# Peptides against a protein of PDB entry 6UG1, part 27

Target 1, 304 residues: chain A of PDB entry 6UG1
Amino acid sequence: SNEERKRRKYFHMLYLVCLMVHGFIRNEWINSKRLSRKLSNLVPEKVFELLHPQKDEELPLRSTRKLLDGLKKCMELWQKHWKITKKYDNVGLYMRTWKEIEMSANNKRKFKTLKRSDFLRAVSKGHGDPDISVQGFVAMLRACNVNARLIMSCQPPDFTNMKIDTSLNGNNAYKDMVKYPIFWCEVWDKFSKKWITVDPVNLKTIEQVRLHSKLAPKGVACCERNMLRYVIAYDRKYGCRDVTRRYAQWMNSKVRKRRITKDDFGEKWFRKVITALHHRKRTKIDDYEDQYFFQRDESEGIPD
Target 2, 301 residues: chain A of PDB entry 6UG1 as posed
Amino acid sequence: SNEERKRRKYFHMLYLVCLMVHGFIRNEWINSKRLSRKLSNLVPEKVFELLHPQKDEELPLRSTRKLLDGLKKCMELWQKHWKITKKYDNEGLYMRTWKEIEMSANNKRKFKTLKRSDFLRAVSKGHGDPDISVQGFVAMLRACNVNARLIMSCQPPDFTNMKIDTSLNAYKDMVKYPIFWCEVWDKFSKKWITVDPVNLKTIEQVRLHSKLAPKGVACCERNMLRYVIAYDRKYGCRDVTRRYAQWMNSKVRKRRITKDDFGEKWFRKVITALHHRKRTKIDDYEDQYFFRRDESEGIPD

## One batch from the design tools (peptide; aimed at target 1 M13)

Design b2_p15_4_s4 (made by RFdiffusion4, then SolubleMPNN; from b2_p15_4, 7 letters changed)
Fold by OpenDDE base, seed 4:
Structure b2_p15_4_s4 (fold): chain B 304 residues (1-304), chain A 15 residues (1-15)
Amino acid sequence: as target 1 above (304 residues)
Amino acid sequence: SELEELLEEFKEYLF
């Protein structure tokens, strides 16, 4: 019905806000001074020097290569620190079906939210789910004065899916769900004026995204619980930015149609949500990023 | 914070 379409749209909006606020809170927790002091000790001086290379005026690419090597070594150090990767309880922050949401509303299972103290302990011990591990990795880089962002791929229920029963066949193996991450890291390269993508936990990859990312879900089974629609970046200064354009090859033709921002009302609403979560002034880094997104929009073109 | 409480209530409703 038209009513069910409205209900799903509003529920999607509410769910999206809750996810984005969750990302904001986790971004605050990883700024913990107590955690920072512990995690900085994991990074030896030689690796710290690689994270902070001098600018090579002749060939800035040499400085970028040092930073990339430093990030690779940080990823290796993080793997040594992280002792226990827990499975997600149920589907974690991956996308739920409409039926799963209706069934969970009826089952008042007391969801034990992870408290800040428990999170800090989990990161410090190296014991937790993949999301906690990524968040801890961002905390380690921030402890080394690296301009690292927490990235969250927000997975609200698909309001464009108007099927009554949206049950996934129970055989959608946990492996297909977790094939691509929900959380990852971005690091600012001051030499190339670009964000470097780092997945320290899932794919264990470092990328300089041009057109395509390995972190973008591919294949039907993987896309059922992980649709790239709202990739939100949280920086160390409590900035909040939509960075979906980096990871979406087909932003205009495919991704936009599945976002609340497909219409002018949704665009204005979503901008208000971003603005409410953005607690810093604009910087020259934001100008370079917006210019990159503009060039990516022009190069994709308008879908026919 | 009030936002964490709201998020807990919404997590109980959403999860």
Scores: peptide ipSAE 0.022, ipTM 0.688, DockQ to the pose 0.071
OpenDDE base, seeds 1, 2, 3, 5: peptide ipSAE 0.021, 0.020, 0.022, 0.022; ipTM 0.662, 0.626, 0.664, 0.688; seed 1 fails the geometry check

Design b2_p15_5 (made by RFdiffusion4)
Pose (drawn by RFdiffusion4):
Structure b2_p15_5 (pose): chain A 301 residues (1-169, 173-304), chain P 15 residues (1-15)
Amino acid sequence: as target 2 above (301 residues)
Amino acid sequence: SMVDELTEALKEAEE
């Protein structure tokens, strides 16, 4: 019914707002001073110097390379620090079906509250699922004074799914791509470097294509790329989906609430509500990248 | 302030 259609659109907006806010608060917890100081001693002087390379006037590229080596070394040592990698209970933060949600609302059960202290204890011990692991990785980079963003791919239920049944054909297929990952600024190449230290264990300077965007019909059942939100050290919140969307204006726009005008205005209201800093020059460099990327997409196939 | 802005946005979406 058109009524259920409208409810799905609203609940989508509601769940999305909650997800994005959780990203905002979790990013705050990541900045915890007490935890940062402990995680900093995990980084040797050699690697620390690689993470803060000297300006090389003749060839800025060498500085970028040193940072990449540093990022690689950090990924490696984080693989060692993280001793216990849990499985997501049930579905984690991957996209759920309308049927699944209706049923979760029905069954109330018992839910162990988490809070901030428990999160900190888990990151210091090295015990958690991949979300906690990558989030802790970002906290470590920040304790070393690198401009690290936390990236979250918000996976609210699909408001474009009109079906009354909503059934699907695997765990391995869900976890092929991450919900959380990291970006780090390169002041020499003036670009954001994408880092996934937990799932794909890769570092990529995304230009026009990215390894992180999910592919194949089976894998996209639980992970439909729509809202890639970046949170930074100074409490910025930016929609970074353009970096990770091969067909942003075609494929992805149909799945976002921003397809109509009311939707874009509303989404902007939330981003602004979550962006608690003023514009820097880096924001301009990023907007330039997005503009070029937006104009190079062209006609679809 | 953030909470008020989000509440207003949701009320508009509900209407």

Design b2_p15_5_s1 (made by RFdiffusion4, then SolubleMPNN; from b2_p15_5, 8 letters changed)
Fold by OpenDDE base, seed 1:
Structure b2_p15_5_s1 (fold): chain B 304 residues (1-304), chain A 15 residues (1-15)
Amino acid sequence: as target 1 above (304 residues)
Amino acid sequence: SMEKILQEALEEFKK
């Protein structure tokens, strides 16, 4: 019905905001001074120097290569620190079906909320789910004075799916779900004026995204619980930015149709939510990023 | 507060 369409759109918006607020809170927690002091001790001086290379005036690419090598070594150090990777409870922050939401509304299951103290202890010990591990990695880079962002792929229920029963079939559902991450890292390269994408936990990859990312979900089974729609970046200064354009190859033709921002009302609403979560002044880094997004929109063109 | 902005954004959607 038209009413059920409105209800699903409303619930999607509410859920999206709850996810974006969750990302904001986790980004605040990883700025903990106590955690920073502990995690800085994991990074040897030689690796710190690679993270902060001198500007090569002859060949700036040499400085980028040092930074990339430093980030690779940080991923290796992080793997040594992380002792226990827990499975997600149920589906974690991956996308729920409408049926799962309805069943959960009927079940008064008190979700055990992870407290800040428990999170900081989990990161410090190297014990937790993959999301906690990624968030801890971002905290370690920030402890080394690296301009690292926490990236969150927000997975609200699909308001464009009007099917009542979306029975997700059987046994491989967890493997397909966790094939691609929900959380990752971006690092600012001051030499190339670009963000470097870092997945320290899932794919264990570093990339300089041009047209597509390895982190973008591919295949029907993976996309059932992980649809690239709302990729939100949280920086160390409490900036909040929509960076979906970086990771979406087909933003205009495919991704926009699955976003609340498909219409003017949804665009205005989503801009208000981003503005509410953005607690810093604009910088030259934002100008370079917006220029990159503009060039990506021009290169994709308008869908026919 | 973030809660107030959230509530305002949700109220605008109910209209």
Scores: peptide ipSAE 0.030, ipTM 0.716, DockQ to the pose 0.757
OpenDDE base, seeds 2, 3, 4, 5: peptide ipSAE 0.026, 0.027, 0.028, 0.025; ipTM 0.712, 0.672, 0.716, 0.706

Design b2_p15_5_s2 (made by RFdiffusion4, then SolubleMPNN; from b2_p15_5, 10 letters changed)
Fold by OpenDDE base, seed 4:
Structure b2_p15_5_s2 (fold): chain B 304 residues (1-304), chain A 15 residues (1-15)
Amino acid sequence: as target 1 above (304 residues)
Amino acid sequence: SMEEILKKVLEEFKK
């Protein structure tokens, strides 16, 4: 019905806000000074120097290569630190079906909310789910004075899915779900004027995204619980930015149709949400990023 | 505060 379409759209909006606020809170927690002091001790001086290369005036790419090597070594150090990767409780922050949402609304189960103290302890011990691990990795890089962003792929329920029953069947549903991450890292490369993508936990990859990312979900089974729609970046200065354009090959043709921003009302609303979560002044880094997104929009063209 | 952020966003959601 038209009423159910409206209901799903509004519920999607509410759920998206809750996810974006969750990302903001986790981004605040990883700025903990106590955690920073502990995590900086995991990074030896030689690796710290690679994270902060001098500018090569002849070939800036040499400086980028040092930074990439430093980030690779940080991923290796992080894997040594991380002792226990817990499975997600149910589906974690992956996308729920409409049926699962309706069933959960009736379930009075007291979900134990992870407290800040419990999170900081989990990161310090190296015990937790993959999301906690990624968040801890971002904290370690920030402890080394690296301009690292926490990236969150927000998975609100699909308001474009009007099926009554959206049950997901399959023995491999969890494996397909966790094939691609929900959280990852970006690191600012001051030499190339680009963000470097780092997945320290899931794919264990570092990439400089040009047109396509390895972190973008592929295949029907993987996309059932992980649809690339809202990739939100949280920086160390409490900036909040939509970086979906980086990871979406087909932003205009495919991704936009599945976002609240498909219409002018949704675009204006979503801009207000971003603005409410953005707690810093604009910087030249934002200008370079917006220029990159503009070039990506022009190169994709207008969908037919 | 986070509460003020949430309040602002929820107010914009109600419009």
Scores: peptide ipSAE 0.029, ipTM 0.721, DockQ to the pose 0.384
OpenDDE base, seeds 1, 2, 3, 5: peptide ipSAE 0.027, 0.026, 0.027, 0.026; ipTM 0.696, 0.685, 0.685, 0.702

Design b2_p15_5_s3 (made by RFdiffusion4, then SolubleMPNN; from b2_p15_5, 9 letters changed)
Fold by OpenDDE base, seed 4:
Structure b2_p15_5_s3 (fold): chain B 304 residues (1-304), chain A 15 residues (1-15)
Amino acid sequence: as target 1 above (304 residues)
Amino acid sequence: SMEEILKKVLEEFEK
């Protein structure tokens, strides 16, 4: 019905806000001074120096290469620190079906919310789910004075899916779900004026995204619980930015149609949500990023 | 506060 379409759209919006607020709270927790002091001790001086290369005036790319090597070594150090990767409880922050949402609304189960103290302890011990691990990695980089962002791929229920039953069948459903991450890291490269993408936990990859990312879900089974629609960046200064354009090859033709921002109302609303979560002034880094997104929009063209 | 942010966003959602 038209009523059910409206209901799903509104529930999607509410769920999206809750996810974006969750990302903001986790971004605050990883700024913990106590955690920072502990995690900085994991990074030896030689690796710290690679994270902060001098500007090569002849070839800025040499400085970028040092930073990339430093980030690779940080991923290796992080893997040594992390002792226990827990499975997600149910589907974690991956996308739920409409049926699962309806069933969960009826379930009075007291979900134990992870407290800040429990999170900080989990990161310090190296025990937790992949999301906690990624968040801890961002905290370690921030402890080394690296301009690292927490990236969250928000997975609200698909309001464009009007099927009544959206049951996902299959023995490999969990493996397909976790094939691509929900959380990752971005690091600012001051030499190339670009964000470097870092997945320290899932794919264990570092990339400089030009047109396509390895972190973008591919294949029907993987996209059932992980649809690239809302990739939100949280920086160390409590900035909040939509960075979906970086990771979406087909933003205009495919991704936009599955976002609340497909219409003017949704665009205005989503801009207000971002603005409410953005607690810093604009910087030249934002100008370079917006210029990159503009060039990506022009290069994709207008969908027919 | 995060609560105030959430409240403002929810108030805009209910309009």
Scores: peptide ipSAE 0.031, ipTM 0.719, DockQ to the pose 0.464
OpenDDE base, seeds 1, 2, 3, 5: peptide ipSAE 0.025, 0.024, 0.024, 0.027; ipTM 0.687, 0.686, 0.682, 0.692

Design b2_p15_5_s4 (made by RFdiffusion4, then SolubleMPNN; from b2_p15_5, 11 letters changed)
Fold by OpenDDE base, seed 4:
Structure b2_p15_5_s4 (fold): chain B 304 residues (1-304), chain A 15 residues (1-15)
Amino acid sequence: as target 1 above (304 residues)
Amino acid sequence: SMEEILKQVIEEFKK
């Protein structure tokens, strides 16, 4: 019905805000001074120096290469620190079906919310799910004074899916779900004026995204619980930015149609949500990023 | 505010 379409749209909006607030809270927790002091000790001086290369005036690319090597070594150090990767409870923050949402609404199970103290302990011990591990990695980079962002791919239920039963069948459903991450890192490269993408846990990859990212879900089975729609960046200064354009090859033709921002009402609403979570002034880094997004929009063109 | 956005979304979800 039209009523069910409206209901799913508004539930999607509510769920999206809850996810974005969750990302904001986790971004605050990883700014913990106590955690920072512990995690800085994991990074030896030689690796710290690689994270903070001098500007090569002849070839800025040499400085970028040092930063990339420093980030690679940080990923290796992080893997040595991380002892236990827990499975997600159920589907974690991956996308739920509409049926799963309806069933969960009836379930009075007291979900134990992870407290800040429990999170900080988990990161310090190297015990937790992949999301906690990524968040801890961002905390380690921030402890080394790196301009690292926490990235969250928000997975609200698909309001464009009007099927009554959206049951996902298959023995490999968990493997397909976790094939691509929900959380990752971005690091500002002051030399190239670009964000570097870092997945320290899932794909264990570093990339400079031009047109396509390895972190973008591919294949039907992987996209069932991980649809690239809302990639939100949380920086060390409590900035909040939509960075979906970086990771979406087909933002205008495919991704926009599955976002609340497909219409003017949704765009205005989503802008208000971003603004409410954005607690810093604009910087020249934001100008470079917006210019990159503009160029990506022009290069994609208008969908027919 | 975030609270106003949440209130608005909740009220629209009840309709």
Scores: peptide ipSAE 0.025, ipTM 0.700, DockQ to the pose 0.387
OpenDDE base, seeds 1, 2, 3, 5: peptide ipSAE 0.024, 0.024, 0.025, 0.023; ipTM 0.681, 0.682, 0.681, 0.690

Design b2_p15_6 (made by RFdiffusion4)
Pose (drawn by RFdiffusion4):
Structure b2_p15_6 (pose): chain A 301 residues (1-169, 173-304), chain P 15 residues (1-15)
Amino acid sequence: as target 2 above (301 residues)
Amino acid sequence: SLEEELEEILEEAKE
């Protein structure tokens, strides 16, 4: 019914707001001073110097390379620090079905509250699922004074799914791509470097294509790329989906609430509500990348 | 303040 259609659109907006805010608060917890000081001693002087390379006037590229080596070394040592990698209970933060949600609302059960202290204890011990692991990785980079963003792929239920059944055909297929990952600023190449230290264990300087965007019909059942939100050290919140969307204006726009005007205005209201800093020059360099990327997409196939 | 602002945004969306 058109009524159920409208409810799905609203609940989608609601769940999305909650997800984005959770990203905002989790990013705050990541900045914890007590935790940062402990995680900093995990980084040797050699690697620390690689993470803060000297300006190389003749060839800025060499500085970028040193940072990449540093990022690689950090990924490696984080693989060692993280001793226990749990499985997501049930579905984690991957996209759920309307049926699944309706049924979760029905069954109330018992839920162990988490809070901030428990999160900190888990990152210091090295116990957690991949979300906790990558989030902790970002906290470590920040304790070393690197401009590290936390990236979250918000996976609210699909408001474009009109079906009354909503049934699907696997765990391994869900976890192929991450919900959380990291970006680090390169002041030499003036670009954001994408880092996934937990799932794909890769570092990529995304230009026009990214390894992180999910592919194949089976894998996209639980991970439909729509809202890629970046949170930074100074409490910025930016929609970074353009970096990770091969067909943003075609494929992805149909799945976002921003397809109509009311939707874009509303979404902007939330982003602004979550962006608690003023514009820097880096924001401009990023907007320039997005503009060029937005104009190079062209006609679809 | 942020909570009240989000509630107002959701009330507008509901209406």

Design b2_p15_6_s1 (made by RFdiffusion4, then SolubleMPNN; from b2_p15_6, 5 letters changed)
Fold by OpenDDE base, seed 4:
Structure b2_p15_6_s1 (fold): chain B 304 residues (1-304), chain A 15 residues (1-15)
Amino acid sequence: as target 1 above (304 residues)
Amino acid sequence: SLEKELQEILKEFEE
């Protein structure tokens, strides 16, 4: 019905705001001074120097290569620190079906919300789910004065899915779900004027995304609970930016149709949400990023 | 507060 379409759109928007606020709160928690002091001790001086290379005036690419090597070594150090990767409780922050949402509303299960103290302890011990691990990795890079962003792929329920029963079948559902991450890292490369993508936990990869990312979900089974629609970046200065364009090859033709921003009302609304979560002034880094997104929009073209 | 701003954003959708 038209009413059910409106209800699903509303619930999608509410759920999206809750996810984006969750990302904001986690981004604040990883700025903990106590955690920063502990995590900085995991990074030896030689690796710190690689994270902060001198500018090579002849070949800026040499400086980028040092930064990439430093980030690789940080991933290796992080793997040594992290002792226990817990499974997600149910589906974690992956996409729920409409049926699962309706069933969960009836279940008064007191979701034990992870407290800040418990999060900091989990990161400090190296015990937690993959999201906590990624968030801790971002905290370690920030402790080394690296301009690292927390990236969150927000997975609100699909308001474009009008099926009554959206139950997902199969024993492999968890493996397919966790094949691609929900959280990852971006690091600013001041030499190339680009964001470097880092997945320290799931795929254990470093990318300089041009047109395509390995972190973008592929295949029907993987996309059931992980649909690339809202990739939100949280920086160390409490900036909040939509970076979906980086990871979406087909932003205009495919991704936009599944976003609230498909219409002018949704675009204005979503801009207000971003603005409410964006607690810093614009910088030249934002200008370079917006220029990159513009070039990506022009290169994709307008879908016929 | 962030909470008030978010509540206002949600109200604009209920209208």
Scores: peptide ipSAE 0.030, ipTM 0.705, DockQ to the pose 0.911
OpenDDE base, seeds 1, 2, 3, 5: peptide ipSAE 0.030, 0.020, 0.028, 0.026; ipTM 0.702, 0.661, 0.648, 0.695

Design b2_p15_6_s2 (made by RFdiffusion4, then SolubleMPNN; from b2_p15_6, 7 letters changed)
Fold by OpenDDE base, seed 1:
Structure b2_p15_6_s2 (fold): chain B 304 residues (1-304), chain A 15 residues (1-15)
Amino acid sequence: as target 1 above (304 residues)
Amino acid sequence: ELEEYLKKLLEEFKK
């Protein structure tokens, strides 16, 4: 019905806001001074120097290579720090079906929220789920004065799915779900004027995204619980930016159709949500990023 | 403040 379509759209928007606020809160928690002091001790001076290379005036690419090597070593150090990777409780922050949402609404399940103190302890001990691990990695880079962003792929229920029964076939569902991350890191490269993508936990990869990312879900089974639609970046100064364009190969042709921003009303609303979560002034880094997104939109063109 | 603002933004969509 038209009513059910409106209900699903509204619930998608509510859920998206809750996810984006969750990302904002986690980004605040990883700015903990107590945590920063502990995590800085994990990074040797030689690795710190690689994270902060001098500008090579002859070949700026040499400075980028040092930064990339420093980030690789930080990933290795992080793996040594992280002792216990817990499985997600149920589906974690991956996408729920409409059936799962309806069933959960009927069951007054007390969601155990992780407290800030428990999060900080989990990161400090190296015990937690993959999301906590990624968030801790971002905290470690920030402790080393690296301009690192927390990236969150927000997974609200698909309001474009009008099926009544959205049950997923259970075989390998968890493996397919966790094949691609929900959280990752971006690091600003001041030499190339680009964001470097870092997945320290899932794929254990460093990427300089041009047209496509390895972190973008591929295949039907993986996309059932992980649809790339809302990739939100949270920086150390409480900036909030939509960076979906970086990771979406087909933003205009495919991704936009699955977003609330498919219409002008949804675009205006989503901009208000981003603005509410963006607590810093614009910088030259934002100008370089917007220029990159513009070039990506021009290069994709308008879908036929 | 933020939660109240976000609730208001959601109520704008129910209209």
Scores: peptide ipSAE 0.030, ipTM 0.735, DockQ to the pose 0.856
OpenDDE base, seeds 2, 3, 4, 5: peptide ipSAE 0.027, 0.030, 0.030, 0.026; ipTM 0.716, 0.731, 0.732, 0.713

Design b2_p15_6_s3 (made by RFdiffusion4, then SolubleMPNN; from b2_p15_6, 4 letters changed)
Fold by OpenDDE base, seed 1:
Structure b2_p15_6_s3 (fold): chain B 304 residues (1-304), chain A 15 residues (1-15)
Amino acid sequence: as target 1 above (304 residues)
Amino acid sequence: SLEEYLEELLKEFKE
């Protein structure tokens, strides 16, 4: 019905806001001075120097290569620090079906929310789920004065799915779900004036994304619980930006149709939510990023 | 607060 369509759209928006606020809160927690002091001790001086290379005026690419090597070594150090990777409780922050939402609403399950103190302890000990691990990695880079931001792929229920029963039947549902991350890192490269994508936990990869990312879900089974629609970046200065364009190959043709921003009302509403979560002034880094997004929109073109 | 602002944004959608 039209009513059920409105209901699902509303619930999608509410859920999206809750996810974006969750990302914001986690971004505040990883700015903990106590955590920063502990995590900085994990990074040797030689690795710190690689994270902060001098500008090579003859070949700026050499400076980028040093930064990339420093980030690789930080991923290796992080793997040594992280002792226990817990499975997600149920589906974690991956996409729920409409049936799962309805069943969960009927079941007054007290969600055990992880407290800030428990999060900081988990990161410090290296014990937690993959999301806590990624968030801790971002905290370690920030402790080394790296301009690292937390990236969250927000997975609200699909309001474009009007099926009543959306139960996912599959023996490998968990493996397919966790094949691609929900959280990752981006690091600012001041030499190339680009964001470097870092997945320290799942794919253990570093990328300089041009047109496509390895972190973008591929295949039907993986996309059932991880649909690339809302990739939100949280920086160390409490900036909040939509960076979906970086990771979406087909933003205009495919991704936009699955977003609340498919219409003018949804675009205006989503802009208000981003503005509410964006607690810093614009910088030259934002100008370079917007220029990159513009070039990506022009290169994709308007879908026929 | 952020919570109040988010509640207002949600009211604007119910209308």
Scores: peptide ipSAE 0.024, ipTM 0.684, DockQ to the pose 0.917
OpenDDE base, seeds 2, 3, 4, 5: peptide ipSAE 0.021, 0.021, 0.024, 0.023; ipTM 0.668, 0.630, 0.679, 0.678

Design b2_p15_6_s4 (made by RFdiffusion4, then SolubleMPNN; from b2_p15_6, 7 letters changed)
Fold by OpenDDE base, seed 3:
Order: sequence, then structure tokens, then C-alpha cells
Structure b2_p15_6_s4 (fold): chain B 304 residues (1-304), chain A 15 residues (1-15)
Amino acid sequence: as target 1 above (304 residues)
Amino acid sequence: DLEKYLEELLKEFEE
């Protein structure tokens, strides 16, 4: 019905705000000074120097290569630190079906909300789910004075899906769900004037995204609980930016149709949400990023 | 009106 379509749209909007606020809170927690002091000790001086290369005036690419090597070594150090990777409780922050939402509303399940103290302890010990691990990795890079962002792929229920949810086939469903991450890292490369994408936990990859990302979900089974629609970046100065354009190959043709921003009302509303979560002034880094997004929009063109 | 509620929720973060 038209009423059910409206209900799903509104619930999607509410759920999206809750997810974006969750990302904001986790980004604040990883700025803990106590945690920073502990995590900086995981990074040897030689690795710290690779993270902060001098500008090669002859070939800036040499400086980028040092940074990439430093980030690779940081991923290896992080794997040694992380002792226990817990499975997600149920589906974690992956996308729920409408049926699962309806069923959960009837169950007053005491969601054990992870407290800030428990999070900091989990990161410090290396014991937690993959999301906590990625968030801790971002904290370690920030402790080394690296301009690292926490990236969150927000997975609100699909308001464009009006089909009756078929039962997801049980056994492979978890493996397909966790095949691609919900949280990852971006690192600012001051030499190339680009963000470097780092997945330290799931795919264990570093990439310089050009046209497509390895972190973008592929295949029907993986997209059931992980649709790339809202990729939000949280920086160390409490900036909040929509970076979906980086990871979406087909932003205009495919992704936009699945976003609240498909219409003018949704675009204005979503801009208000981003503005409310963006607690810093604009920088030259934002100018370079916006220029990159503009070039990506021009290169994709208008879908036929 | 859920739109008004979401706008009110957003105002709480602008303050």
C-alpha cells in the first residue's frame, strides 16, 4: 500500500539517523587520550617514520609509497594485537529485513549496549567484534598523529523493497553477510592529495580508489545485508562527510535510487543530518575531496 | 508526524 511505503521510508530515515549517531559516538570514543597513549606504544619508531615520510620534492610518489608501507606494517601490528575476534550478535549493524524488524519490535530484547568503558577495555585488550577492531585500528593511527577517518557503511532497511521478505538461507548467510566490512579506515595522503582506503580486519587491504573499491559489495547474496548507499566519514576533529561517491561505481544510475536523497526533500533532510553531525570548519582537504567527487560524477555521466 | 519528529531529533544535535 501507499501507507506501507510511507511507513518504510520514515522508518528508514529514523534508522539511518540512529546509525549515523552511533558512528559519531564511536568516533568520539576512539579519540580517548587514555586509549591513544596505550595504542601509540604498539607502533615502533621505524613504522612511525614511514607514516610520516618527508616530502620527496623530485618524486612525491616515493613519499606515498613510504606511507603505504607504513600502513601495511600497521595492519600487521594490529593483527598481532587483536587476540579475539567475536562474531556479531545476530546481524550486528548489517541490514535487517522488514520482517526481522517487525519481529524484533515485539521482542523487548535487552540490547546490551556496549558502554564506553567496555569499548575502551575491548580495544585495549584486543577482544571484540570486527567493528570494534576497525575502530581500534583508527584509534591507533590517530595515536600516531595520522589523519585517519572512521568510515561507516550505514545499512538502514531498504525502503524501496516492497517485496515480502523471503527467509534468508541460514548456513551461508553469515559468511555472505560478513564478506564485506561495515566499518573501515581512510588515511589522508598529503602528497597525492587523496584519501587512502584501509580495511585492516575483513579484506586486509589497502587501496587508492580510482573507479571502484574492493570494499563495495558484489553479488546478490552479499548485497542482501550490505548495500552500499550511505558511506559516512568521521574524522579526528568531529567532521562528518558523505563519501559514498568514492565507493559507488554507479552512484547516479544505481545507488541514488536506493537513497533517501533520490528526491529534493530527502536531499535537504539528509544535508541537515550531515550538518548536525559536522562539528568542524571546512579545510583544503575537503576542497580536494569535493573536486574528486565532482570529477567522478562527470566521468560517470547521466545514466541513459 | 514522523517528519516533524525527525526534524526535532535533528535540532537536538544542532544545539
Scores: peptide ipSAE 0.026, ipTM 0.621, DockQ to the pose 0.107
OpenDDE base, seeds 1, 2, 4, 5: peptide ipSAE 0.025, 0.019, 0.024, 0.022; ipTM 0.685, 0.660, 0.685, 0.668; seeds 1, 2 fail the geometry check

